# Peptides against a protein of PDB entry 4KTY: the designs that were tried, part 147

Target 1, 266 residues: chain A of PDB entry 4KTY
Amino acid sequence: YVLNDIGVIFYGEVNDIKTRSWSYGQFEDGILDTCLYVMDRAQMDLSGRGNPIKVSRVGSAMVNAKDDEGVLVGSWDNIYAYGVPPSAWTGSVDILLEYRSSENPVRYGQCWVFAGVFNTFLRCLGIPARIVTNYFSAHDNDANLQMDIFLEEDGNVNSKLTKDSVWNYHCWNEAWMTRPDLPVGFGGWQAVDSTPQENSDGMYRCGPASVQAIKHGHVCFQFDAPFVFAEVNSDLIYITAKKDGTHVVENVDATHIGKLIVTKQI

## One batch from the design tools (peptide; made by RFdiffusion4, then SolubleMPNN)

Design b2_p22_1_s4 (from b2_p22_1, 11 letters changed)
Fold by OpenDDE base, seed 1:
Structure b2_p22_1_s4 (fold): chain B 266 residues (1-266), chain A 22 residues (1-22)
Amino acid sequence: as target 1 above (266 residues)
Amino acid sequence: SELKERLEKYKEIQKKLEEYLA
């Protein structure tokens, strides 16, 4: 995982899975320097830089530009006048080198771009990492482990009552590490995500969250396990807002979210 | 000088990461 500098990212829809190549380029000139520069910009203590838990968490914060003038600015509005459209990127090298040269956030990224750059960062620093694609990925804004979908009385979706949303797909990373801060058995793959989605203790970051813990329903462990759990296993709660202000649960779908999680194994 | 410092940081990171992954 740390040696491969070219990868495949899965995207599209669960019924129409697509692939795109991505050049990580972790061994290219200037990339290691840029990764170290990222940690310098984060003002990491030297002692923390040797801890993959801290490094992956800081990386998840710094690969996005929010809060700390990190690497990538996200954009989803199809207006990319002041930068490069997310679809135009083919690898991490140009992005990271531009960041190092300009010392300003690079425009623009979406989930697979964030995941690609973050994967380079992790691998460059010797942390085994891979990109994971989750189809029908839930975005739980209120940390209730469910996706609230509010309906009008006519059955139409009222998007104003919740910011919860379902992505056709979402890409994040898994990083391999021991977790001495967790009970035995919850090391190994840890979910980390640099796409800015939710605030985690003051910053737009996510993880590391133990994949094993999440698989077994242990959402009480740091970091951001409830959020990651919700991405892959949220119930869709269809709620009708009545005129009298009451909310009525009309339906619960426990099968829609996280229908397929795909990653390249080799 | 700056490069040397960064390389030393990297070496330290790699050593600790190896310990964590062991």
Scores: peptide ipSAE 0.086, ipTM 0.705, DockQ to the pose 0.068
Fold by OpenDDE base, seed 5:
Structure b2_p22_1_s4 (fold): chain B 266 residues (1-266), chain A 22 residues (1-22)
Amino acid sequence: as target 1 above (266 residues)
Amino acid sequence: SELKERLEKYKEIQKKLEEYLA
């Protein structure tokens, strides 16, 4: 996982899986220096830089530009006038080198771009990492482990009341490490995500969350386990907002979220 | 081979990283 510098990212729909190539380029000139520069910008002490838990968590924060002038600016509005459209990127090298030279966030990224750059960062620093694609990925922003979808009486989604969202797909990373801060058995693959989605203790970051912990429903384990759990296993709760101000649960769908999780096996 | 080249590059990077963290 640390030696492969070209990868495949899965995207599209669960019934129409697509693939795209991505050049990680973790061995290219200037990339290690850029990764070190990223950690410098994060003001990491030297002791923390040798800890994959801290490195992956800081990386999840720094690969996105929010809070800390990190690597990538996200954009989803289909207006990319001041940068490169997310779909135009083919690898991490140009992004990272631009960041290093300009010392300003690079525009623009979406989930697979964030995941690609983050994968390079992790692999460059000797952390085994892979990209994971989750189809029908939930974004729970009220920390209740369910997706609350509010409907108008006509059946249309009330976007004002509905804060949660479902992506057709979402890409994040898994990093391999020991977790001495967790009970025995919860090391191994850890979910980490650099796409800015939710604030985690003051920063837009996510993870590392133990994949084993998530699989066994241990949402009390650091970091951000409830959020990651919701991404892959939340129920959809359809609620009708009545004109009289009452809310009625119309339907519960426990099968929609996390239908398929795909990663390249090497 | 490609694998050998990647391995050599990996070792080089790891060495640099170790030196940096020392």
Scores: peptide ipSAE 0.223, ipTM 0.816, DockQ to the pose 0.895
Fold by OpenDDE base, seed 2:
Structure b2_p22_1_s4 (fold): chain B 266 residues (1-266), chain A 22 residues (1-22)
Amino acid sequence: as target 1 above (266 residues)
Amino acid sequence: SELKERLEKYKEIQKKLEEYLA
């Protein structure tokens, strides 16, 4: 996982899975220096830079520009006039080198771009990592482990009331590490996500969350396990908001979220 | 040969990282 410098990222729809090539380029000139620079910008203590838990958590924060002038600015509004459209990127190298050269966040990224750059960061620093694509990925923004979808009386989604969102797909990373801070058995793959979605203890970051812990419902384990759990296992709660202000739960869908999780097997 | 090259680069990077962290 650390030796492959070219990868495949899955995207699209669950019934129409697509793949795109991504050049990680962790061995390219200047990339290691850039990864070190990223940690420098994060003001990370040297003692922590050898700890994959800390490194992956810092990386999840720094690959996005929020809070700390990190690597990538996210954009989902189809306005990319002041940078490169997310779809135009083919690898991590140009992004990282631009960041190092300009010392300013690079525009623009979406989930697969964040995941691609983050994967380079992790692999470059010797952390086995892979990109994971979750189809029908939930974004729980109220920490209730549910996707509350508010409906108008006519059955249409009330976008004003509906704060939670479902991505057709979302890409994040899994990093391999021991977790001495967790009970035995919860090391191995850890979910980490650099796409800015939710605030985690003061910064837009996510993970490392034990994949094993999430699989077994241990959402109390650090870091951000509830959020990651919700991404893959949230119930959709359809709520009709009546004009009188009352809310009625119409339906619960426990099968929609996390319908398919795909990663490249090496 | 490609694998060997990647492995060599990996070792080089790890060495640099170790030196940096020392």
Scores: peptide ipSAE 0.349, ipTM 0.885, DockQ to the pose 0.926
Fold by OpenDDE base, seed 3:
Structure b2_p22_1_s4 (fold): chain B 266 residues (1-266), chain A 22 residues (1-22)
Amino acid sequence: as target 1 above (266 residues)
Amino acid sequence: SELKERLEKYKEIQKKLEEYLA
């Protein structure tokens, strides 16, 4: 994992899985320096840099530009006039080097770009890491472990009331580490996500969350396990918003979210 | 000197990770 500098990212839809190559380039000139610079910008103590838990959490925050002028600015509005469209990137190197030289956030990224850059960051620092793609990925905005989809009386989605969203796919990372801060058995792969989705204790960051813990329904362990759990195992609650302000649950779909989770095996 | 310290920390991290993965 650490030595591979070229990877494959899965995307698309569950019934139409697609792949794209991504150059991580963790050993290219200037990349290690940039990763160290990222940790410097985060004002991370040197003593903490030896802790993969802290490093991965800081990385999840710093790969996105929110809060701390991190590496990448996200954009999902199909308007990319002030930078590079997310689809135009082919690897992490140009992004990281631009960040290092300009010392300003780079525009623009979406989930696979965030995941690609974050994967470079982790591997560059010697942390085994991989990109994971979740199809029908839930974004729980209100932290209730379910997706509340509000419908108009005509059956159309009320976008104003619906804060939660379902992505056709979402990419994040898993990093391998021991978790001495957790009970025995919850080390190994940890979910970390640099795509800015929800605020985690003051910053847009996510993880590390124990994959083993999540698989077994344990969401009480740090960090952000409930959010990650919701991404892969949320029920869709369809609620009709009546004109009188009342809400009626029309349907519950417990099968839609987390249809397929894919990662490259190395 | 600061860069040197950062690099030494990186080396330390790498060593620890190698030992862990061994």
Scores: peptide ipSAE 0.105, ipTM 0.711, DockQ to the pose 0.062

Design b2_p22_2_s1 (from b2_p22_2, 15 letters changed)
Fold by OpenDDE base, seed 2:
Structure b2_p22_2_s1 (fold): chain B 266 residues (1-266), chain A 22 residues (1-22)
Amino acid sequence: as target 1 above (266 residues)
Amino acid sequence: KKKEIDEELQKQAIKNSQEIFK
């Protein structure tokens, strides 16, 4: 999880799982220096750079360009005229080196690109890390741990009312570390996510969230456990928005989100 | 309604990630 510089990222559909190779290149020339530069741009105190909790949290913020002119600009609109399409990237090296050279955010990324670059960042800094793919990954944007899907009377989604969303798949990272800030037993793998989804205490970042805590429903543990929990365990709440303005819960699906979570195990 | 949404969820066979409901 540290020494392997080539990985596999899962994507596609739950019924048609696909894989793509990704070169992390943590040992390539200039990559470690770039990772240090990223922390410099974050104005991270030197004393914190040895703390994987702080490093991973800073990394989750800095791998995306939001807030702090971090590494990658996300784009999901299929318009990539001013950069590289997310699908064209094959590894982290070119992205990180471009960032270091230009000192400007690199265009463009999607979840697996963010995860790939973040994985390199973590591994460069000696933090064991892996990429996780969640199929039917929820994006809870109102912190209620459920996906509120508002429907018109005709059954179509009311996009104005529906703020929550579900990714066909989403990739994030897990980083291995002790968590002395949490109760005993909640160290180990920590979910961290650099894809800009939600603001976490002032920045677009996510984690580290204890995988064990999430597994056992301890969403009160820092950081961003409710969000990560929702990604993998949210109920779909189908709400019909009637013409008279009333809302009626039509159905609840507790099985759709997080249908499959995959990570490469070596 | 749910079936239609489920079908939409299942047919997202694209390389790019996609938010389905937004």
Scores: peptide ipSAE 0.211, ipTM 0.708, DockQ to the pose 0.199
Fold by OpenDDE base, seed 5:
Structure b2_p22_2_s1 (fold): chain B 266 residues (1-266), chain A 22 residues (1-22)
Amino acid sequence: as target 1 above (266 residues)
Amino acid sequence: KKKEIDEELQKQAIKNSQEIFK
């Protein structure tokens, strides 16, 4: 989880799982220095740099360019003008070295690129880390721990009313650390995500959220446990918006979200 | 109906999920 510099990222669909190699390159020249530079840009105090909780949270913010001129600019418009298409990247090294050289955000990334770069960042700093792929990953944008799918009377999705979204797949990271700020038993793997999805206390960041806490439904534990819980365990609430303005719950699906969560062993 | 809804949901998910691997 720290020494391996080449990995495999899962993507595609639950019925058509695909794999892509990714070079983390945490031991390549200039990469550790770049990771330190990232923390410098975040104005992280020296005392906090030894705390994996603080480091992983700062990393989740800084790997994306939002808020703080971090490493990667996300793009999902399939245009990618003035940059590199997300699919063209094969590893973290070129991205991080470009960031260090230009001192400007690198274009462009999507979830697996964010996860790849973030994995390098964590491993460089001695934090065991791995990439996780969640198929049918929910994006709860109103913090109600459910996916509200609004339907027209004809059964089609009402895109105006439906604010929540589902990714066919989404990649994020798990980082290994103790959690002295949580009750005993909730250390170990912590979910962290650098793909800019939701604002967390003023910044686009996510985690660390205890995987054990999430598994046991403890969404009250910091950080961002409700959001991560929703990503993997949201119920789909199908609501018909009637012409008279009333809403009727047609169905509840508790099995659709998080159908498969995959990570490479070591 | 559920099947149709699931298909529509899948369609929307694919549309909203702009992750591209090459």
Scores: peptide ipSAE 0.084, ipTM 0.639, DockQ to the pose 0.217
Fold by OpenDDE base, seed 1:
Structure b2_p22_2_s1 (fold): chain B 266 residues (1-266), chain A 22 residues (1-22)
Amino acid sequence: as target 1 above (266 residues)
Amino acid sequence: KKKEIDEELQKQAIKNSQEIFK
């Protein structure tokens, strides 16, 4: 989880799982220096740089360009004229070295690119880390732990009534650390996500959230546990919006979101 | 209608990540 410099990232469909290689390159020249530079750009105190909780949270914020001119600019519009298409990247090294050289955000990334670069960052700093892929991953925008699907009276979807969405697949990271700030038993793997999805206390960042806590339904612990919980366990709530302004729950599906979560065993 | 939505979600599982339902 620290020494392996090449990995596999899962994507595709739940019934047709696909893999792509990703070179982390945490030992290549200039990469560690770039990771330190990232923390410098974040204005992270030296005292915090030895704390994996703080480091992973800062990394979550800084691997994306939002808020702080971090490493990667996300793009999902299939128009990548001013940079490199996300699918063209094969590893973290070129991205990180470009960031260090230009001192400007690198274009462009999607979830696996964010996760790949973030994995390099964590491993460079001695934090065991892996990438996980969640198929049918929910994006809960209103923090209600539900995926709201609004329907017109004719049964057609009304996408204007909610900002909630579902990714075909989503990649994020798990980082291994103790959590002295949490109750006993909630250390170990912590979910962290650098793909800019939601604002967390003023920045686009996510985690570390205790995987064990989430598995046991504990979402009251820092950081961003409700959001991570929703990604993997949201119920689909089908709501009919009536012409008279009333909303009626027509159906609930508890099986669709988080249908499969995959990680490489290394 | 729920079934149709589920089927549509499944069809959108392509290589690049995307929000398939919003």
Scores: peptide ipSAE 0.191, ipTM 0.692, DockQ to the pose 0.198
Fold by OpenDDE base, seed 4:
Structure b2_p22_2_s1 (fold): chain B 266 residues (1-266), chain A 22 residues (1-22)
Amino acid sequence: as target 1 above (266 residues)
Amino acid sequence: KKKEIDEELQKQAIKNSQEIFK
């Protein structure tokens, strides 16, 4: 999880799983320096740079450009005229070196690009890390642990009543660390996500969230456990919006989100 | 209702990640 500099990222569909290679290049010239530079740009105290909790959280924020002129600009609109299409990247090295050289965010990334770069960042700093792909990954936008699907009385979807969404697939990272700030047993793999999805206490960042805590339904622990929980375990709530403004829950599907979570085991 | 939603959710994915339902 630290030594491998080439990986495989899963994507596609749950019934048609695809893989792509990704070169992490954590040992390539200039990459460690760039990772340190990233932490410098984040104005991270030296004392915190040895703490994987702080490092992973800062990395989560800084791998995306939002808030802090971090590494990557996300784009999902298929308009990549002012940069490199996300699919054109094959590894982290060029991205990180460009960031270091230009000192400006690099365009463009999507989840696997964010995850790839973040994986490099973590591994460079000695934090065991892996990429996780979740198929039918929920994006809970209102922090209610649900994927709300609103329907008109005629059964048509009303997409205006919620900002919740579902990714066909989403990639994030898991980082291995102890969590002395959490109860015993909630160390180990921590979910961290640098894809800018939601604001977490003032920044677009996510994690570290204890995977074990989430597996046991504990969403009260820092950081961003509810959001990560929702990504993998949100219930689809079908709500009919009545003409009188009332909402009626028509159905609940607890099986659709997080249909498959895949990671490469080393 | 659900069928239509399921159809939307089950649309073919491209290489890029997509929010397939909002």
Scores: peptide ipSAE 0.180, ipTM 0.686, DockQ to the pose 0.179

Design b2_p22_2_s2 (from b2_p22_2, 13 letters changed)
Fold by OpenDDE base, seed 1:
Structure b2_p22_2_s2 (fold): chain B 266 residues (1-266), chain A 22 residues (1-22)
Amino acid sequence: as target 1 above (266 residues)
Amino acid sequence: KMEEIEKELQEKALENSQEIYK
């Protein structure tokens, strides 16, 4: 989880699973220096740099460009005129070295690019890390632990009534660490995500959230456990918006979100 | 060459993540 510099990332659809190679390059010249530079740009205290909880949380914020001029600018509009299309990247090295050289955010990334760069960052700093792909990954925008889908009276989706969405697939990271700040048994793999999705205490970041805690339905523990839980276990709530302004729950689907979660066994 | 480029672009476009409503 630390020594392997080439990985495989799963993507595509649940019925058509695809794989791509990704070069992490954590041992290449300038990469460790760049990871230290990222922490310097975050103004991270030296005392915190030895704490994987703090490091992974800072990394989740700094790998995306939002808030702090971090590493990567996300783009999902299929217009990449001012940078590199997300699919053109083959590894983390070029991205990190460009960031270090230019001292400006690199364009562009999507979830697997964020996850790839974040994986390099974690591994460079001695934190065991892997990439996880979730098919039908929910994006709960209002923190209600459900995916609200509003329908018109004719049954068509009204996307204006909610900001909730579902990714065909989403990639994030799991980092291995002890969690002395949590009850016993909730150490080990922690979900962390650098793709800018939701604000967490004033910054676009996510985690570390205990995978064990989430697996057992404990979402009361730091950090961002409700959001990560929703990504993998949200119920789809189909709500008809009536003309009179009333909302009626028409259907609930508890099987759609998190239909498949895949990670490479390394 | 143009057809090959277009095919490659189409294949790369299928690699992108997308938000959906189901």
Scores: peptide ipSAE 0.299, ipTM 0.741, DockQ to the pose 0.081
Fold by OpenDDE base, seed 4:
Structure b2_p22_2_s2 (fold): chain B 266 residues (1-266), chain A 22 residues (1-22)
Amino acid sequence: as target 1 above (266 residues)
Amino acid sequence: KMEEIEKELQEKALENSQEIYK
């Protein structure tokens, strides 16, 4: 989880799983220096740089450009004219070195690019890390632990009534660490996500969230456990919006979100 | 209507990640 500099990232669809190679390059020249630079840009105290909880949380914020002029600018609108298309990247090295050189966010990334760069960042700093792909990954925008799908009376989807969405697939990271700030048993793998999805206490960041805690339904523990829980376990709530403004739950699907979570064990 | 939604959810996506119902 630390030594491997080349990995495989799963993507595509649950019924058509695809893989892509990604070069993490955590041992390449200038990469560790860049990771330190990232923490410098985050104004991270030296005392905190040895704490994987703080490091992973800062990393989740800084790998995306939002809020803090971090590493990567996300783009999902198929407009990549001012940078590199996300699919063109094959590894973290060029991205990180460009960031270090230009001192400006690099364009562009999507989830696997964010996850790839974040994986490099974590591994460079001695934090065991892996990429996780979740198919039908929920994006809970209102922190209600459910994925709301609003329907008009005619049965058509009304996408204006919620900001909740579902990714066909989403990649994030798991980082291995102890969690002395949590009850015993909730150390180990922690979900962390640098893809800018939701604001977490003032910044676009996510985690570390205890995977064990989430597996046991404990969403009360820091950080961002409800959001991560929702990504993998949200119920799809089909709601009919009536003309009179009332909402009627038509159906609940508890099996669709998080249908498959894949990670390569190395 | 549920079937239509399911169909949309399972439509083949491009290589890029895509949000649906947003």
Scores: peptide ipSAE 0.276, ipTM 0.718, DockQ to the pose 0.185
Fold by OpenDDE base, seed 5:
Structure b2_p22_2_s2 (fold): chain B 266 residues (1-266), chain A 22 residues (1-22)
Amino acid sequence: as target 1 above (266 residues)
Amino acid sequence: KMEEIEKELQEKALENSQEIYK
């Protein structure tokens, strides 16, 4: 989880699982220095740099470019004219070294690129980390722990009313740490995510959220447990928006989200 | 309605991640 510098990332769909190699390169020249530079850019207090809770939370913010000119610019529009297509990256080293050299965000990333770079960041700083892939991953944007899918009377999705989304697959990280800020038993693996999805207390960041807490439904524990819980356990609520303004729940699907969660033990 | 949505959700994933219902 710390010493392995090459990994495998799962992607694709639940019925056609695919794998891609990723070079983390946490021991390559300049990579540790770049990780320290990232924390410097975040203006992180020196006393906090020894705390994996603070480091992982800052990392989740800084690996994405939003808010703070962090490492990676996300793009999902299939237009990558001003940078490198997300699929062209094979590891973290080139991205991190480019960021350090240019001192500007690197273009472009998607979830597995964010997760790959974030994994390098965590491992460089001595935090055991792994990448997790969730198939049919929910994106709850109103923190109600469900996916509200609004339909027109003809059965088509009403994009105006439907704010929540589902990823075909999504990658994030789990980091190993103690959680003295939580009750006993909720240390260990913590979900952290650097893909910019939702604003968390003023910044696009996510976690650390206790995996044990989430598994037991303790969404009240910091940080961002409701969001991570929703990613893996949201019900799909199909709502028909009628012309008279009334909403009717047509169906509830409790099985679609989080069909498969996979990670490689390294 | 639901069947059509399920069909869209079950479309073969490309290498790139895709967000549905935006």
Scores: peptide ipSAE 0.288, ipTM 0.724, DockQ to the pose 0.183
Fold by OpenDDE base, seed 3:
Structure b2_p22_2_s2 (fold): chain B 266 residues (1-266), chain A 22 residues (1-22)
Amino acid sequence: as target 1 above (266 residues)
Amino acid sequence: KMEEIEKELQEKALENSQEIYK
């Protein structure tokens, strides 16, 4: 989980699973220095740099450009005129070295690019890490652990009212660490996500969230466990917004989100 | 309805990740 410099990332659709190679390059010249630079830019104190909880949380914030001029600018509009299309990246090295050289966010990334760069960051700093792909991954926007899909009376989605969304697939990371801040048994793999999705206590970051806690439905433990839980286990709630202002639940789908979670065991 | 949406997503599966409303 630390020594491998090439990996496989799963993507596509649940019925058409695809794989792509990703070069993490954690041992390449300048990469460790860049990871240290990232922590410097985050103004992370030296005492915290030995704590994988703090490091992974800072990393989840700094791999995205939001809030702090971090590494990657996300784009999903299929217009990448001012940078490199997300699909053109083949590894973390070029991205990190460009960031270090320019001292400006690199354009552009999507979830697997964020996850790839974040995986390099974690491994460079001695934190065992892997990439996880979730098919039909929920994006809970209002932290209610469900996907509220508002429909017009004609059955079409009301995009103005619907704030929650579902990714066809989403990639994030799991980092291995002890969690002395949590009850016994909730160490091990921790979900961390650098793709900017939701604000967590003032910054676009996510995790570390205990995979064991989430697996057993415990969402009360830091950090961002409700959000990560929702990504993999949200119910889809179809709500018709009537003209009179009333809301009627038309359907509930408890099986659509998180149909498949895939990770390569290293 | 949901099956139709899923079918469309399967047919339009892109390399890029996509947010959808179902």
Scores: peptide ipSAE 0.302, ipTM 0.711, DockQ to the pose 0.156

